# Peptides against a protein of PDB entry 5VZU, part 127

Target 1, 271 residues: chain A of PDB entry 5VZU
Amino acid sequence: GRTLEDIFHEHMQELILMKFIYTSQYDNCLTYRRIYLPPSRPDDLIKPGLFKGTYGSHGLEIVMLSFHGRRARGTKITGDPNIPAGQQTVEIDLRHRIQLPDLENQRNFNELSRIVLEVRERVRQEQQEGGHEAGEGRGRQGPRESQPSPAQPRAEAPSKGPDGTPGEDGGEPGDAVAAAEQPAQCGQGQPFVLPVGVSSRNEDYPRTCRMCFYGTGLIAGHGFTSPERTPGVFILFDEDRFGFVWLELKSFSLYSRVQATFRNADAPSPQ

## One batch from the design tools (peptide; made by RFdiffusion4, then SolubleMPNN)

Design b2_p20_4_s2
Fold by OpenDDE base, seed 2:
Structure b2_p20_4_s2 (fold): chain B 271 residues (1-271), chain A 20 residues (1-20)
Amino acid sequence: as target 1 above (271 residues)
Amino acid sequence: EEEKEKKEKEEHERRIHELL
C-alpha cells in the first residue's frame, strides 16, 4: 500500500513541480511593485500589517491584513499553486461576532458548524433585505396624469348605540427588567481549543482567544480553477496573532505578525 | 480500522492541499 511518506513525497514533488512551472513561465518578465503598509486607524481591531500564515501543506505565506470599516481583509502577498498573489484569501465581517461555546463544547465540530452556518444565513438575509430596499427606490414614478375621477356623493347612515362602563382595571406595569447585556469583559481571553477533526499544521496555537468573527475564505484548485468563498471563523488571539478556521475544509490557519520594521513602507499621505 | 482512519486522514490532508 502507499505509505504516508509515499503520499507526502508525491505531494511535495507535485508542489515543487507546480512552483517550478509557475516560476519558469515568468523567468523572462519579472514586474516589481512596492507594497505599502495600510495606515492604522483608531477603530482598527488590531494594527494592520504583514502576517505570516500557514495554508495546509503549501507552507508559509505572507498576507496583508487591512481594515475597511466593518470589514477586515487578508490579501495574499505571496501566491501558491491554488491562489495567486493579490487575491483576498480572507474577508471578515466585523458586524457578525461568533460566540464560542464553553471549552467542552468547543471540541464538537458540529456545534461550531451550527453556530457559523446560523450566522451565514443571517448575513444572507441582511443582504437580501438591503437589496430589496435599493431596488424599490428606483421605481420611476412616471407622472400619472391625474384624471379627475368624478365626485360620487353617497350617503348618511347615522346610528346611535350606547353606554359601556369604564372598567378601571389597574394592570400593574410589569417591570421589564431589561437584561443589561453585560459588556463582554474585553480584557480576559476565553479558553480556546480546536474542534476534533480540524487539521492544524502545528498544535502550537494560542489556548485563549479575545474574540471571534464570521468570515469567508477563498479556495480554488490548482491554477486558480473554480474559485469560491467558503465560510469560516476569524479568531483574534492577540495584537500579533489571529487564526482562521476553514469550516468546510476542517482546516486551521495560524497567522503571526511579521516583526520586521520597514523603512519608507507607510502609504503616501493622500494629497 | 486503523488503516481506514489513516486513509481518511490522508484524503483530508490531500483535499486541504488541492483547495487551500
Scores: peptide ipSAE 0.539, ipTM 0.928, DockQ to the pose 0.869
Fold by OpenDDE base, seed 4:
Structure b2_p20_4_s2 (fold): chain B 271 residues (1-271), chain A 20 residues (1-20)
Amino acid sequence: as target 1 above (271 residues)
Amino acid sequence: EEEKEKKEKEEHERRIHELL
């Protein structure tokens, strides 16, 4: 009977055929663009750069990881039939940490789904509130009618009055204990396992993670049809490995750093 | 049962291939 390996082989054959068709459509007209590595910043969660990601039957794809304040982005350097090169395959919200349950409850897909969907609703609420603040700030530029109200000179006078009673109202300064944003402790690694029913190309993924964040992944049909953002989980394993759980697809992508050193790959300094 | 589980896995992998 067909194995999962047979299915992957059939899909790989389909991809080879599709790649041949697409390459034939370019009529030998190829445009090459230089890719620059993002500059590393001290506040970056890990060193930015090139990663090789697993995308089910599509195999290995190259993704650029970059950091943009409280957001991370995975940008496709290689495309597939669904998502072309240059698209943001993943967008990570570093403000929204996902707390994984214990190892037993990590096997429950519905528990992970609940946690992720609760964070998704918070992100939607924050986007609605931030949209209102940006709207109200524009409304108060009513036209400054420059009414030249005249310089009336009124001069008067010096009156002295005296009395000095010092009311000692000792209002205790309520210590607003600023809830110290606990520095994102690079927490001791948590045991990690994929939920039951999440597909992974291989079972050789790290069994310990440092931290997880809410994110969205880009999915589309063949030819980039009906592109949409689906909820997911970014999983930081170590300095050189991260994962993404595509929640709605029940798929896991493992990303590993490309260890190759590139000469002259640094972004030109902004002049 | 085994045939049903196999078909569900095949449909899952097909859906991943079609969208991811």
Scores: peptide ipSAE 0.591, ipTM 0.939, DockQ to the pose 0.883
Fold by OpenDDE base, seed 5:
Structure b2_p20_4_s2 (fold): chain B 271 residues (1-271), chain A 20 residues (1-20)
Amino acid sequence: as target 1 above (271 residues)
Amino acid sequence: EEEKEKKEKEEHERRIHELL
């Protein structure tokens, strides 16, 4: 069969070939684009920044983690044969927390699959409902051909101002107690283990997680063919580590913060 | 059995490689 070594050799050949194709297509003209670190916000689940992620046989890739309201985004800074740099490798829905079962039931892939797919269906329903409200509002401006109704003369409607006493209906503004979104209490860490049959290149992953969220990962064939979003689980371990379980692939990617300090990596302040 | 399990693992890793 293909050994992991054979797969690694094929991957290295493909990466070399892709690098050769890209460098040759641009007549060896390399354009450099500055990457800016996302600004940290108080409501960010963890500090945004660069992470090194594991992508099966592709090895280590650099991903930028950023926060966008109730969504987190992993953007590839490096690419592979399947997914080029600049693509959104993972999209995390911070509205949809995944509750992991106990440690024994976490080993059951089918249990994790059930939990994730139930959340996927809820997300899909919410997207359909939100799509319907936006759709119904646009339909009814049929072009009323404003036929030029002829200028009928302004009849002087008489001025009688009846002194309608304003009833002080002091409608108390019902305090819509905006349910204070309790700041997502970084819950006590729970024991964590990968399900049986989930591939991980590194068995040295954190055995405790803070929280998990529903997300989608981008997958594609070589040359970015037939790209699709697959369901998964974002696992927050700590401030510097997260994981993603690619459910359909039965793969786990571990992401660790790049601890390098970059001078002048902050985005220029909007003037 | 062990050879089959090895092959299934190699096929799984190949599928990850081809899509991820």
Scores: peptide ipSAE 0.553, ipTM 0.932, DockQ to the pose 0.780
Fold by OpenDDE base, seed 3:
Structure b2_p20_4_s2 (fold): chain B 271 residues (1-271), chain A 20 residues (1-20)
Amino acid sequence: as target 1 above (271 residues)
Amino acid sequence: EEEKEKKEKEEHERRIHELL
């Protein structure tokens, strides 16, 4: 059978060939596009920016993390044979937190799968319900025929109706016990381990996570064939590290912030 | 047994490589 090494060798040959084909097809004319860093917002889960991600045998890729309201997005800055640069490798729904079980049950892939699939069905239900409300709301803009109701001008009457004294009904202010919003405990990170059978290129991943969210990852065959969104888990470790569990692939990608400082990488202010 | 587990691991890594 083909060994993993054979697959790597064939992949390197294919990558070299693809690179050669692309460079030759453009008569060696490379189009360079400037990439700007996303603006940071106070409500961003972590600072947006460039991360280096692990993608199985393809190795390290550069991903831009950005925030879009209650969604986060990972966009490939570098592509691979499956997913080209500029594609959204991950889309995270910050509305749907994933609660990881205890450390013992985190080793059970079927438990993680159950939790993720339950959240996936909730997301689908919410999308169906929101689709119905948006459909019904458009039906009632029947054309208001602006009938020009005529300008009738009438008239004066002045009547002085009297000073009814409002009675002081002293309704006792019921003590609304302000439920003290317990300050969102900067959640003490929970112990984290990958499920059995989830592939990780490096076993050197953080063993504590802050929070998890439902998300989807983009997968495709070579040449971006049959692209689809697969369910997964976004795992926030810290300000500079996050992971993504590709549930159906049983793979884990670790993303670490690129510590390089870029001059003039900020987006021009909208004039 | 070990050879079967090795093949299953290689097939898993291949599937990741072909899709991810």
Scores: peptide ipSAE 0.551, ipTM 0.931, DockQ to the pose 0.748

Design b2_p20_4_s3
Fold by OpenDDE base, seed 3:
Structure b2_p20_4_s3 (fold): chain B 271 residues (1-271), chain A 20 residues (1-20)
Amino acid sequence: as target 1 above (271 residues)
Amino acid sequence: EEEEKKKEEEEHEKRIHELM
């Protein structure tokens, strides 16, 4: 029977044919743009840079990872028939950490779906509330005429004295045992497995993750038709590897750092 | 059963190919 590898080969042949047709139609009219690596910041979750990502039968695509305050962004450097180069393939909200369940419950797609959809609803609520505060704050700047109320000088009043008798009121401190949330040991990665029914190109993904965040992935039909954002999970494995679970597509993309050194790839210092 | 599972896997990979 056809293997998953056979399916990937057939779809790869289709993509090569589409690429050939499109490239031939434009009579080799190509625009070249220099790409610069984002500057690294101390507060970046990992070093920004180029990653090779798996996109099912599309194979490997080059993505630039960059950090923008409490957001991370994956930008396509290579494009495909669906999502062109320069689009933001993934947007990660570093404000919304996802806690994965235990390893047994991680196999349950419905549990992951529940967790992600709950976080999506919180993100939506926060966007609605923040929109209201920005609306109400503009209405109340009526011009308060600053009437200059005068400089009343009142100076003096005096010295009274010392008698500090210490009342011994022995109020028993009620031990409110604040359940110390055990600091999630930042050093030992959590065991990681994909849910049943999530497609991965290779079974050779990291079986331990450091942390997860809510994010959205960009999907579109051929020719970038009807582009939309779908909910997903960003999974940090290590300094050189992250994943993205495309929840609605039931797909997993593994991103691995491009280890090639590029001469003059650093952005010019802002003068 | 095995042919049906294979068809579901092919349709799933086709959907990934058409959208990602």
Scores: peptide ipSAE 0.451, ipTM 0.908, DockQ to the pose 0.845
Fold by OpenDDE base, seed 2:
Structure b2_p20_4_s3 (fold): chain B 271 residues (1-271), chain A 20 residues (1-20)
Amino acid sequence: as target 1 above (271 residues)
Amino acid sequence: EEEEKKKEEEEHEKRIHELM
């Protein structure tokens, strides 16, 4: 019977053929645009730049990682038959940290799915609440002409009642033991393993992670048909490596920094 | 059972190929 390796090779051949067909149609009309590296900021989670990412059967793609306040973005520098170059393959919400369970429970895909979907629902609620506040603030500026409705004088009644004694009950101040937020031990990363049933092109991924965040990945059919965002987990391993778990696809992409030095690749300072 | 598992794995890799 066909092996998973045979299927992977068939898909790779098909993708190469599709790439050849798409590129050969435009062989006489190539335009080149210079790509600049984003400037590094002090608040950036890691240094921005070029990463090589694994996309299952699609193989290796080049992605630019950039930071935009509390969001990170992966932008395709290389395209494939589904997602063209210049699209945001991943969007990361740095406000929504994912807490991975212990190593035993990390093997359970349903546990990871539960955690991610709970965070997805919080993100949706926050977007709805922020949309309502922006909507209601515009409606109330109608000049209500304050017609001076008249001062009717209604009356008196004085009633009396009496003495009740001051019971001294000296309630002891219960020591609110401030639950000391255990300082997030910034030093040693958490043990990391992929859930059972998540496909990885290579089993050689980091077995320790620093932190995880909620994110979304872009998926589409061939020719960028019906593009949508699927929920996932951004996993920071180190300064030069991150992962993305595509939850609905049960796939893992490993991204590794491109170690090439680029001359004159810095963005011109905004004048 | 092994043929069914293999078919599920094939359909999984196909979905990755068609969407990512």
Scores: peptide ipSAE 0.396, ipTM 0.892, DockQ to the pose 0.907
Fold by OpenDDE base, seed 5:
Structure b2_p20_4_s3 (fold): chain B 271 residues (1-271), chain A 20 residues (1-20)
Amino acid sequence: as target 1 above (271 residues)
Amino acid sequence: EEEEKKKEEEEHEKRIHELM
């Protein structure tokens, strides 16, 4: 019978053939564009830059990680037959931290699925509420025709009435104890394992994670057909490694920093 | 049983290949 390795090799051969067909069609139209590394900011979760990601049978792809306020973005530098270069393969919401359960409950895919879907519904609610505030503000500037409504003069009266004493009722403002978000203990990583039934290219992934966040991955058929965003989990392992769990695909992508130093890869200073 | 599990793994990897 075919091994899982045989299946991966068959799919890899198909992808290599597709890549060859696509590149050969454009042989006379190859344009080289410089890619600039995003500038590092103090508030960036890790240093932005190039990562090599595992995409199951698609093998290794190059992804640029960048930070945009409370969002992180993985952008494909290398494309595949499904998702072309320049697309946002992953989009991470750094507002929505995912707390992983203990190591025993991390093996349960349904538990991870529950946690992720609960966060997904919160994100959808926040998007709907923010959409309503933007919508109501534009509607009311109908041109009020200036009907010249008339004159009426109405009158007088002055009455001065008196004294009432100011009662001093010093209602103590109840200290709304802002639940201090305990600073996420950045120091000790949590034990990490993939749920049962989540595919990984190999078992050589970090067994300890620092933080997890809600995110979405981009999926599409061959030729970028029917592109959609699927829910997932961004897993920060360390400064040079992160993962993404594709929840609906039950797949795991491991991203490792490209350690190559690039000369003149910094964005030109805005003149 | 083992052959059925293997087909399920093959279909899963095929689905990943077709979508990611």
Scores: peptide ipSAE 0.462, ipTM 0.911, DockQ to the pose 0.901
Fold by OpenDDE base, seed 4:
Structure b2_p20_4_s3 (fold): chain B 271 residues (1-271), chain A 20 residues (1-20)
Amino acid sequence: as target 1 above (271 residues)
Amino acid sequence: EEEEKKKEEEEHEKRIHELM
């Protein structure tokens, strides 16, 4: 009978054929755009740049990792039949850290699902509240009809009233113990394992992670049909490796830094 | 049981192929 490996190979062949069909339809009318590496910032979680990601039967895709304040983005440099090049394959919210359970409970997919879905609901609430504050701030600019109220000149009176003694109420400065923001300890790497039932192309993923964040992954049907954002987990392993768990797809993508040095790849300074 | 597990794995791979 067909093995799962046979099916994986059939899907790889289909994707190669689709790629061939799509590329043949361009009738040699290709537009090339130069891609620049994002500038590195001191506050970047890791150095931004090109990563090679695993996408199951789609094989290896090139993704640009970039940082945008409290958000990270993975942008497809290579497209596939589902998600075209230039789309944000992953969006990471660096405000919403995911705490993985112990190694025994990490094998439980339902526990990871619970944790991620709880964070998703918090993110939705924050978006609704922030939408209300932005809405209320615009409403009160009613047109100030500048009625030119006339310049009535009213008068002088000088009265001197007296020397009320300043009572030295020595209010003790309550020591506002500034809750020392615990320096984001570049956390000692915690043991990491994929949940049971999460597919990985390779078992050779790092078995320790530094930190995890809530994120969303972009999924779509062939031809970019019905694109949607699905919840997931960004997993930082090290300076050169991260993962993404696609929660609804029960899939894991491993991203590894492209070690190639590029000449003239830096973004031109904004003139 | 083994055939049902195999079918679930096939449907799982198919979803990854069609959406990711």
Scores: peptide ipSAE 0.566, ipTM 0.934, DockQ to the pose 0.893

Design b2_p20_4_s4
Fold by OpenDDE base, seed 5:
Structure b2_p20_4_s4 (fold): chain B 271 residues (1-271), chain A 20 residues (1-20)
Amino acid sequence: as target 1 above (271 residues)
Amino acid sequence: EEEEKEKKEKEHEKEIHEKM
């Protein structure tokens, strides 16, 4: 019978072959596209830029991290057989912070799953509510056939009535205390551990995290078949490291900043 | 028992690989 080793070897051969097919398809049409680093903004959670991410047995991939208001995006710079280059491998909702429990409860995958799925449901509700407000505004401009109602010349009257009393109603402007979003205190890092049954390429991940956010990861079959967004957790470790927990796949990707200095990698100034 | 665990870990690694 096929051993597990035979099955794994056949699978690894298929993947090497797929990688070879993808690379060889590009060999005849190597269009070099310059990649520009996103400009850093003051409100960016960390400096945007290139990260090397772990993608299980696909190994290391290069991802561009960028910030878009209350969203962060990881874009594949390198592709694999499932997800091609230029796809958004992760999309992070910076409005939806994940609170990790203590270390004992962090080992429980079902507890993390509960927390993430409760946030997913809130995100879905907010999207439905925002979709309804945009939908109702468009419906009522039925073309009112402008029947040309005739120009009746309605006339008269001039009456001047006078009275001037300026009521001083000093309506105090209610201080809408804009709840100052407390600047996300880079609080003392929380102890961090992966849940039992979440796979990591190695055990060498940061054991302390600063912040976690809800996000979605892109998954697909070979050739980008049946692409889907799966729920996950973005974990900020430090300025140069973040993680993503792929909840459905029970996988962890560690992303580490590419420390290479690129000359002239800045976006051209808008002329 | 250990062989069955290693089997499940390899099957899980395969599933991750087919999707990510």
Scores: peptide ipSAE 0.482, ipTM 0.917, DockQ to the pose 0.807
Fold by OpenDDE base, seed 3:
Formats: structure tokens, sequence, C-alpha cells
Structure b2_p20_4_s4 (fold): chain B 271 residues (1-271), chain A 20 residues (1-20)
């Protein structure tokens, strides 16, 4: 019978053939667009820029990381047969931090799935509530004819005198020692491991992470068919590395900063 | 057992490849 190796080789041959057909078709009409690096902002979680991401058997893809207020976006600079260049491969909600469990419970995929799905439902509720407030707020802008209420002259109330005798009321200071929750030391990364059954192209990923956020990843069939956003986890490792766990696909993408310096890659200053 | 594990890993890699 066909071995799985035969099926995988046939699939890889089909993808190589598709890639070859697409690249050969482009020889007839290439549109070149200059890509500029996003401007860095002081409040950006890390420096924006180009990252190389792992996408299973597609290999390495180039992704532009950019920050948009309380959202981060990964935009494909390279495309594949499923997701073309210029698509937002990942969208990160920097409002919704994910707290990873202890290292033992991080191996449990169902625990990570529970945490992510609970955050997804909160995000969905907030979107429904914010949609209702935006709907009700448009209805009440009837033109309030601002009738000019006449300026009534407020009378000069007289300067009453100074005789404030100091009453010695000796109120006992109740020492409510509010235990100041020590700010979790923002400097020590928490231990990190992938859940059992999450595929990674390489086992050489950082074993500590700074913080995690809720996000969504874009998936589609060949030719960008039936594109959908799936829930996932953005994992910040350091200034030059982040990960994304594709929850439904049980996949992990590692993103590493492209260290190449490009001449004239900065966006022209807005005049 | 190992062949079935390798089977499942290759099917999962294919699913990732068909979607990402």
Amino acid sequence: as target 1 above (271 residues)
Amino acid sequence: EEEEKEKKEKEHEKEIHEKM
C-alpha cells in the first residue's frame, strides 16, 4: 500500500510543483513593492521589524512584526500556497495576557486549551458589549439646541471670620497593613515548555518566557481557500524571539529577528 | 506502535502544511 512516507513525498512534490508553477507564472508579471520597517515607538513591547518564522514543512517564512496600540500584528512578507504575502498571519491582543501554569501543567494540552478558550470567550463578550455601547451612543445625538441660559450674577457671599479652634480628636490609626503584592519580578522569565502533542520544527526553542498574550492565527487551504482565524498564544521569549502556539492545529511557530541591517529600510518621516 | 506514532506525526505535519 502507499506508505505514509509515499503520501508525504507526494504531498511535498505537489507543493514543490505548485511553488514552481506559481514562481514560473510570476516571471510574466512581477510587481515590486518596497517594504519599509515600521517606526519604533517607546511603548512597543519589543522593537518592530522582520522576523523569520517556522511554519512546519513550509520551512522559514519572513514576517513583519508591527504594533498598533494594544494590538500586535505579524504580516507575511513571504507567502506560501495557503497564505499569500501581505496577509496577517498572527494578530495579538496585548490587553489579554495569558498566565501559563506551572511547568508540570504546561505539558497538559487540555489545560492550555482551557485557559486560551476562556480568554477567547472574554474577548468575544467584550466585543459584543462594546458593539452595544457604540449602537446606543449614536441614537442620543439629537441636536440639543443649547438655549443660552442667562448668566445669573452670583452674589458675593461675605467673608466669615477666622475662629477655627483646633479640636484634638485623637482618632486611633487602624493599621490596615495592605499586603502590597510584590510586583512579580518582571525580569525573571518563567519556565516554558510546549504541551505534549504540540508539533515544533525544532526542539531548540527558549525554555523560559517573559509573558504570553492571547492571539489569533490565520489558516487557509491551498490557494487561500476558506480563510479563518484560529485561537492561539503569543509567547514573548526576549527582544529578538517570540513564539505562537496554534491551538487547534497543535503547532508551534518560533520567530527570530532578522539581524540583517538594510540601507534605506526606514519609512520616510511623515512630512 | 512506533510505525503508528510516526504515522500520526506525518499526518499531523501534513495537516499543519495544508493550513498554515
Scores: peptide ipSAE 0.479, ipTM 0.915, DockQ to the pose 0.803
Fold by OpenDDE base, seed 2:
Parts: structure tokens; sequence; C-alpha cells
Structure b2_p20_4_s4 (fold): chain B 271 residues (1-271), chain A 20 residues (1-20)
């Protein structure tokens, strides 16, 4: 059977070989493109900008976080062997909040998986319903020539009668105690822990989160083969840190804001 | 037992590397 040493050796050889292939491809021509920071909007969940993210054995990658109405996007600024630069590594649906269970139940991967897959199914249903309304609205403009079919006069009859007495039953108005939606206490973050069996490059992640959302991550084989979007959880820790749980891969990426100040990095105002 | 656990962790690290 494969030893632990064989697996480690094969994996390290693959990493070195891939790094060599990618670096050697750039020896012939480097093209530089200026990147601009997205403008901040008042409704942005946090300030948009550059983050350094952990991508397992690939290490640290640079991702641009941007907001697009009720969606957020992470775009790779650096590429790797699987996902090239300029791809949307994560897409977050800010309409679909994930409610994490208590700290004890957060350790159960199957509980997180259940919650995420239930949200995924709701997102799929909403997409199907919105697709049907857009389809049916185009078909009905056929000109119905209203032929005036004639007014036949059917007459029939007058049946009677009787007197049933009004019983006064004074039904008490049941006080519908409107369950006051407790204002989500915006102040104290929820205790956070990764589920058992989710890999993290570092155990030094924030143990408190503000809110979570449904999202999808882009995965592919080497050379961007068979790209697909997998379900996951976007975790907002603070203004400068967020996470993404890759559910199918059982992996966690921690993203931290790049604290560098960029001169002239603002997008030119659309004239 | 620990060696089998570490083996599974390395196989999982490889699977993540092949996708992300």
Amino acid sequence: as target 1 above (271 residues)
Amino acid sequence: EEEEKEKKEKEHEKEIHEKM
C-alpha cells in the first residue's frame, strides 16, 4: 500500500512541478495590467478591496472583494494551477443568510451541511420560479380577435326562504401577540468554530463571527479543466476579515485585508 | 492508528490541492 511518506513525497513533487511549469510559462512574456479598487458604497457589507486568502497547499492568494447589489464577489488577482487570475473564486448571495447553530452543534459537519444544502435548494427554487415568470410574459401578446359571440338570455328561477336566527356569539379578540422579531443584536458576534473534519491551514482564525451568508466557490482541475461551482458559507468576522467554508472539499479559507495604501488606485469616476 | 489518521489528512490535503 502507499506509505505516508509516499503520499507526502508524491504531493510535494506535484507542487514543485506545477510551480515550475507555471513559472517557466512566464519566462517568454510578462503582460502587466493596472487594477483599480472598487468604489465603496454606503450599502456595502464591509469596505471593498484587496484581501489575502488561504487556498490550502497553494498558500496565500490575492483576491479582490467587490459588492454588486445583493451579491458579493471575490475575484482572483493572483492565479494558481487550477483557477487562473481574473476568475470569480467566490460568489456570495447576501439575500440568503446562514444561521449557525450553537457552538456545540457547529462542531458537527453534517449539521452545517444540512443548513447549507437547504439554502442551496431554496436558491434553486427561486431561480426556477423567476425563469418561468420571464418565459410566460412573452407568450401572451397574440392578438385575441374578440369575436362577439351572442347574448343568449337564460332565465331561471327564484327559490325561497327561511329565517335562521343570528346567534350573538361574542368571540373574544385573541390578542395575536406579534412575535416581535428580536432585533438581531448587531453588537456581540456569535461564537464560531470550524466543524470537525474541515481543514484549515492555520488554527488562528477568529472565534467570533458577525454573520454568515450562502455562497459558491469555483473549483477546477489543473489547467482550469472542468470548472464547477460548489456550495459554501461566507463568514464575516470583522471589517478586515472574512472566511469561506468550501463544503464539498471540507476546507476553510481565511481572508485578511491587505493593509497597504495604494496611491491612485481609485477607479476614474465615470465621466 | 495515528499514522492512518495522518495518511487520511495528507490524502485530503492533496484532494484540496487538485481542486482549489
Scores: peptide ipSAE 0.455, ipTM 0.909, DockQ to the pose 0.790
Fold by OpenDDE base, seed 1:
Structure b2_p20_4_s4 (fold): chain B 271 residues (1-271), chain A 20 residues (1-20)
Amino acid sequence: as target 1 above (271 residues)
Amino acid sequence: EEEEKEKKEKEHEKEIHEKM
C-alpha cells in the first residue's frame, strides 16, 4: 500500500509542479484586468468586498463576495489548479437558512449532512415548480389575430326581472390561526463548532456564528475537468468573517475580509 | 493508531487538493 511518506511526497511534488506551471506560463503574456469592488446596498447581509479564503493545501485564495438580491456569490480573484480565476467558488441562497443543532449535535457530521440534504431537496422542488409556472405563462401569447367578425345585429333579449334574493349563507371563516412565525432571533450568536472529520487548515475559527444559509461550492479536477456544484453551508460569523462547509469534501474554508484600502477600486457611477 | 490517523488526514488533504 502507499506509505504516509509516498502520499506526502506525491502531494508536495504536485503542489510544487503546479505552482511552477502557473508562474512560468505568465512569463510570456500577462493580461491585466481591473477589478471593481461591488457597490454596497442597504439590504446586503454584510459589506461586499475582497476576502482571503482558506482552500486546504492550495493555501490562501482571494475571493470577491457580492450580493444579488436573495443570493450571495463568492468569485475567485486568484485561481488554483482545479478552479480558475473568475469562477464562482460559492453560491449562497439567502432564502434557505440552515438551522444548526445544539453544540453537541453540531459535532455529528451525519446530522449536518441530513439538515443540508433536506434543504437541497426543498431548493430542487422549488426550482421545478417555478420552472413550470414560467413555462405555462409564455405558451398562451399566441397572436390572437382578431379577425373582425362581422357585426351580427344583437337582438334585444328582454329584461328578465331582478328578484333573486341572495341567501346569506354566513359561512364563518374558520380562524386559521396563522402560526406566528417566531421572529428569527437575528441578533444572538449561536455557539459554533465544526463536525468531527471536517478538515480545517486552522483551528482558530470563530466559535460563535450569527446565521447559516444553504449554498453550493464549485469543485473540479486539475485543469477545470468535470466541474460540479456540491452542497454546503455558508456560515456568517461577523461583518468581516464567514465560512463555507464543503459537505462532500468534508472541508471548511474560513474567509476573512482583506483590510487593505484600495484607491480607485469603486465601480464608476453609472452615467 | 496515530500513524493511521495521520495517513487518513493526509489522504483527505490530498482529496481536497485534487477537487477544491
Scores: peptide ipSAE 0.470, ipTM 0.913, DockQ to the pose 0.781

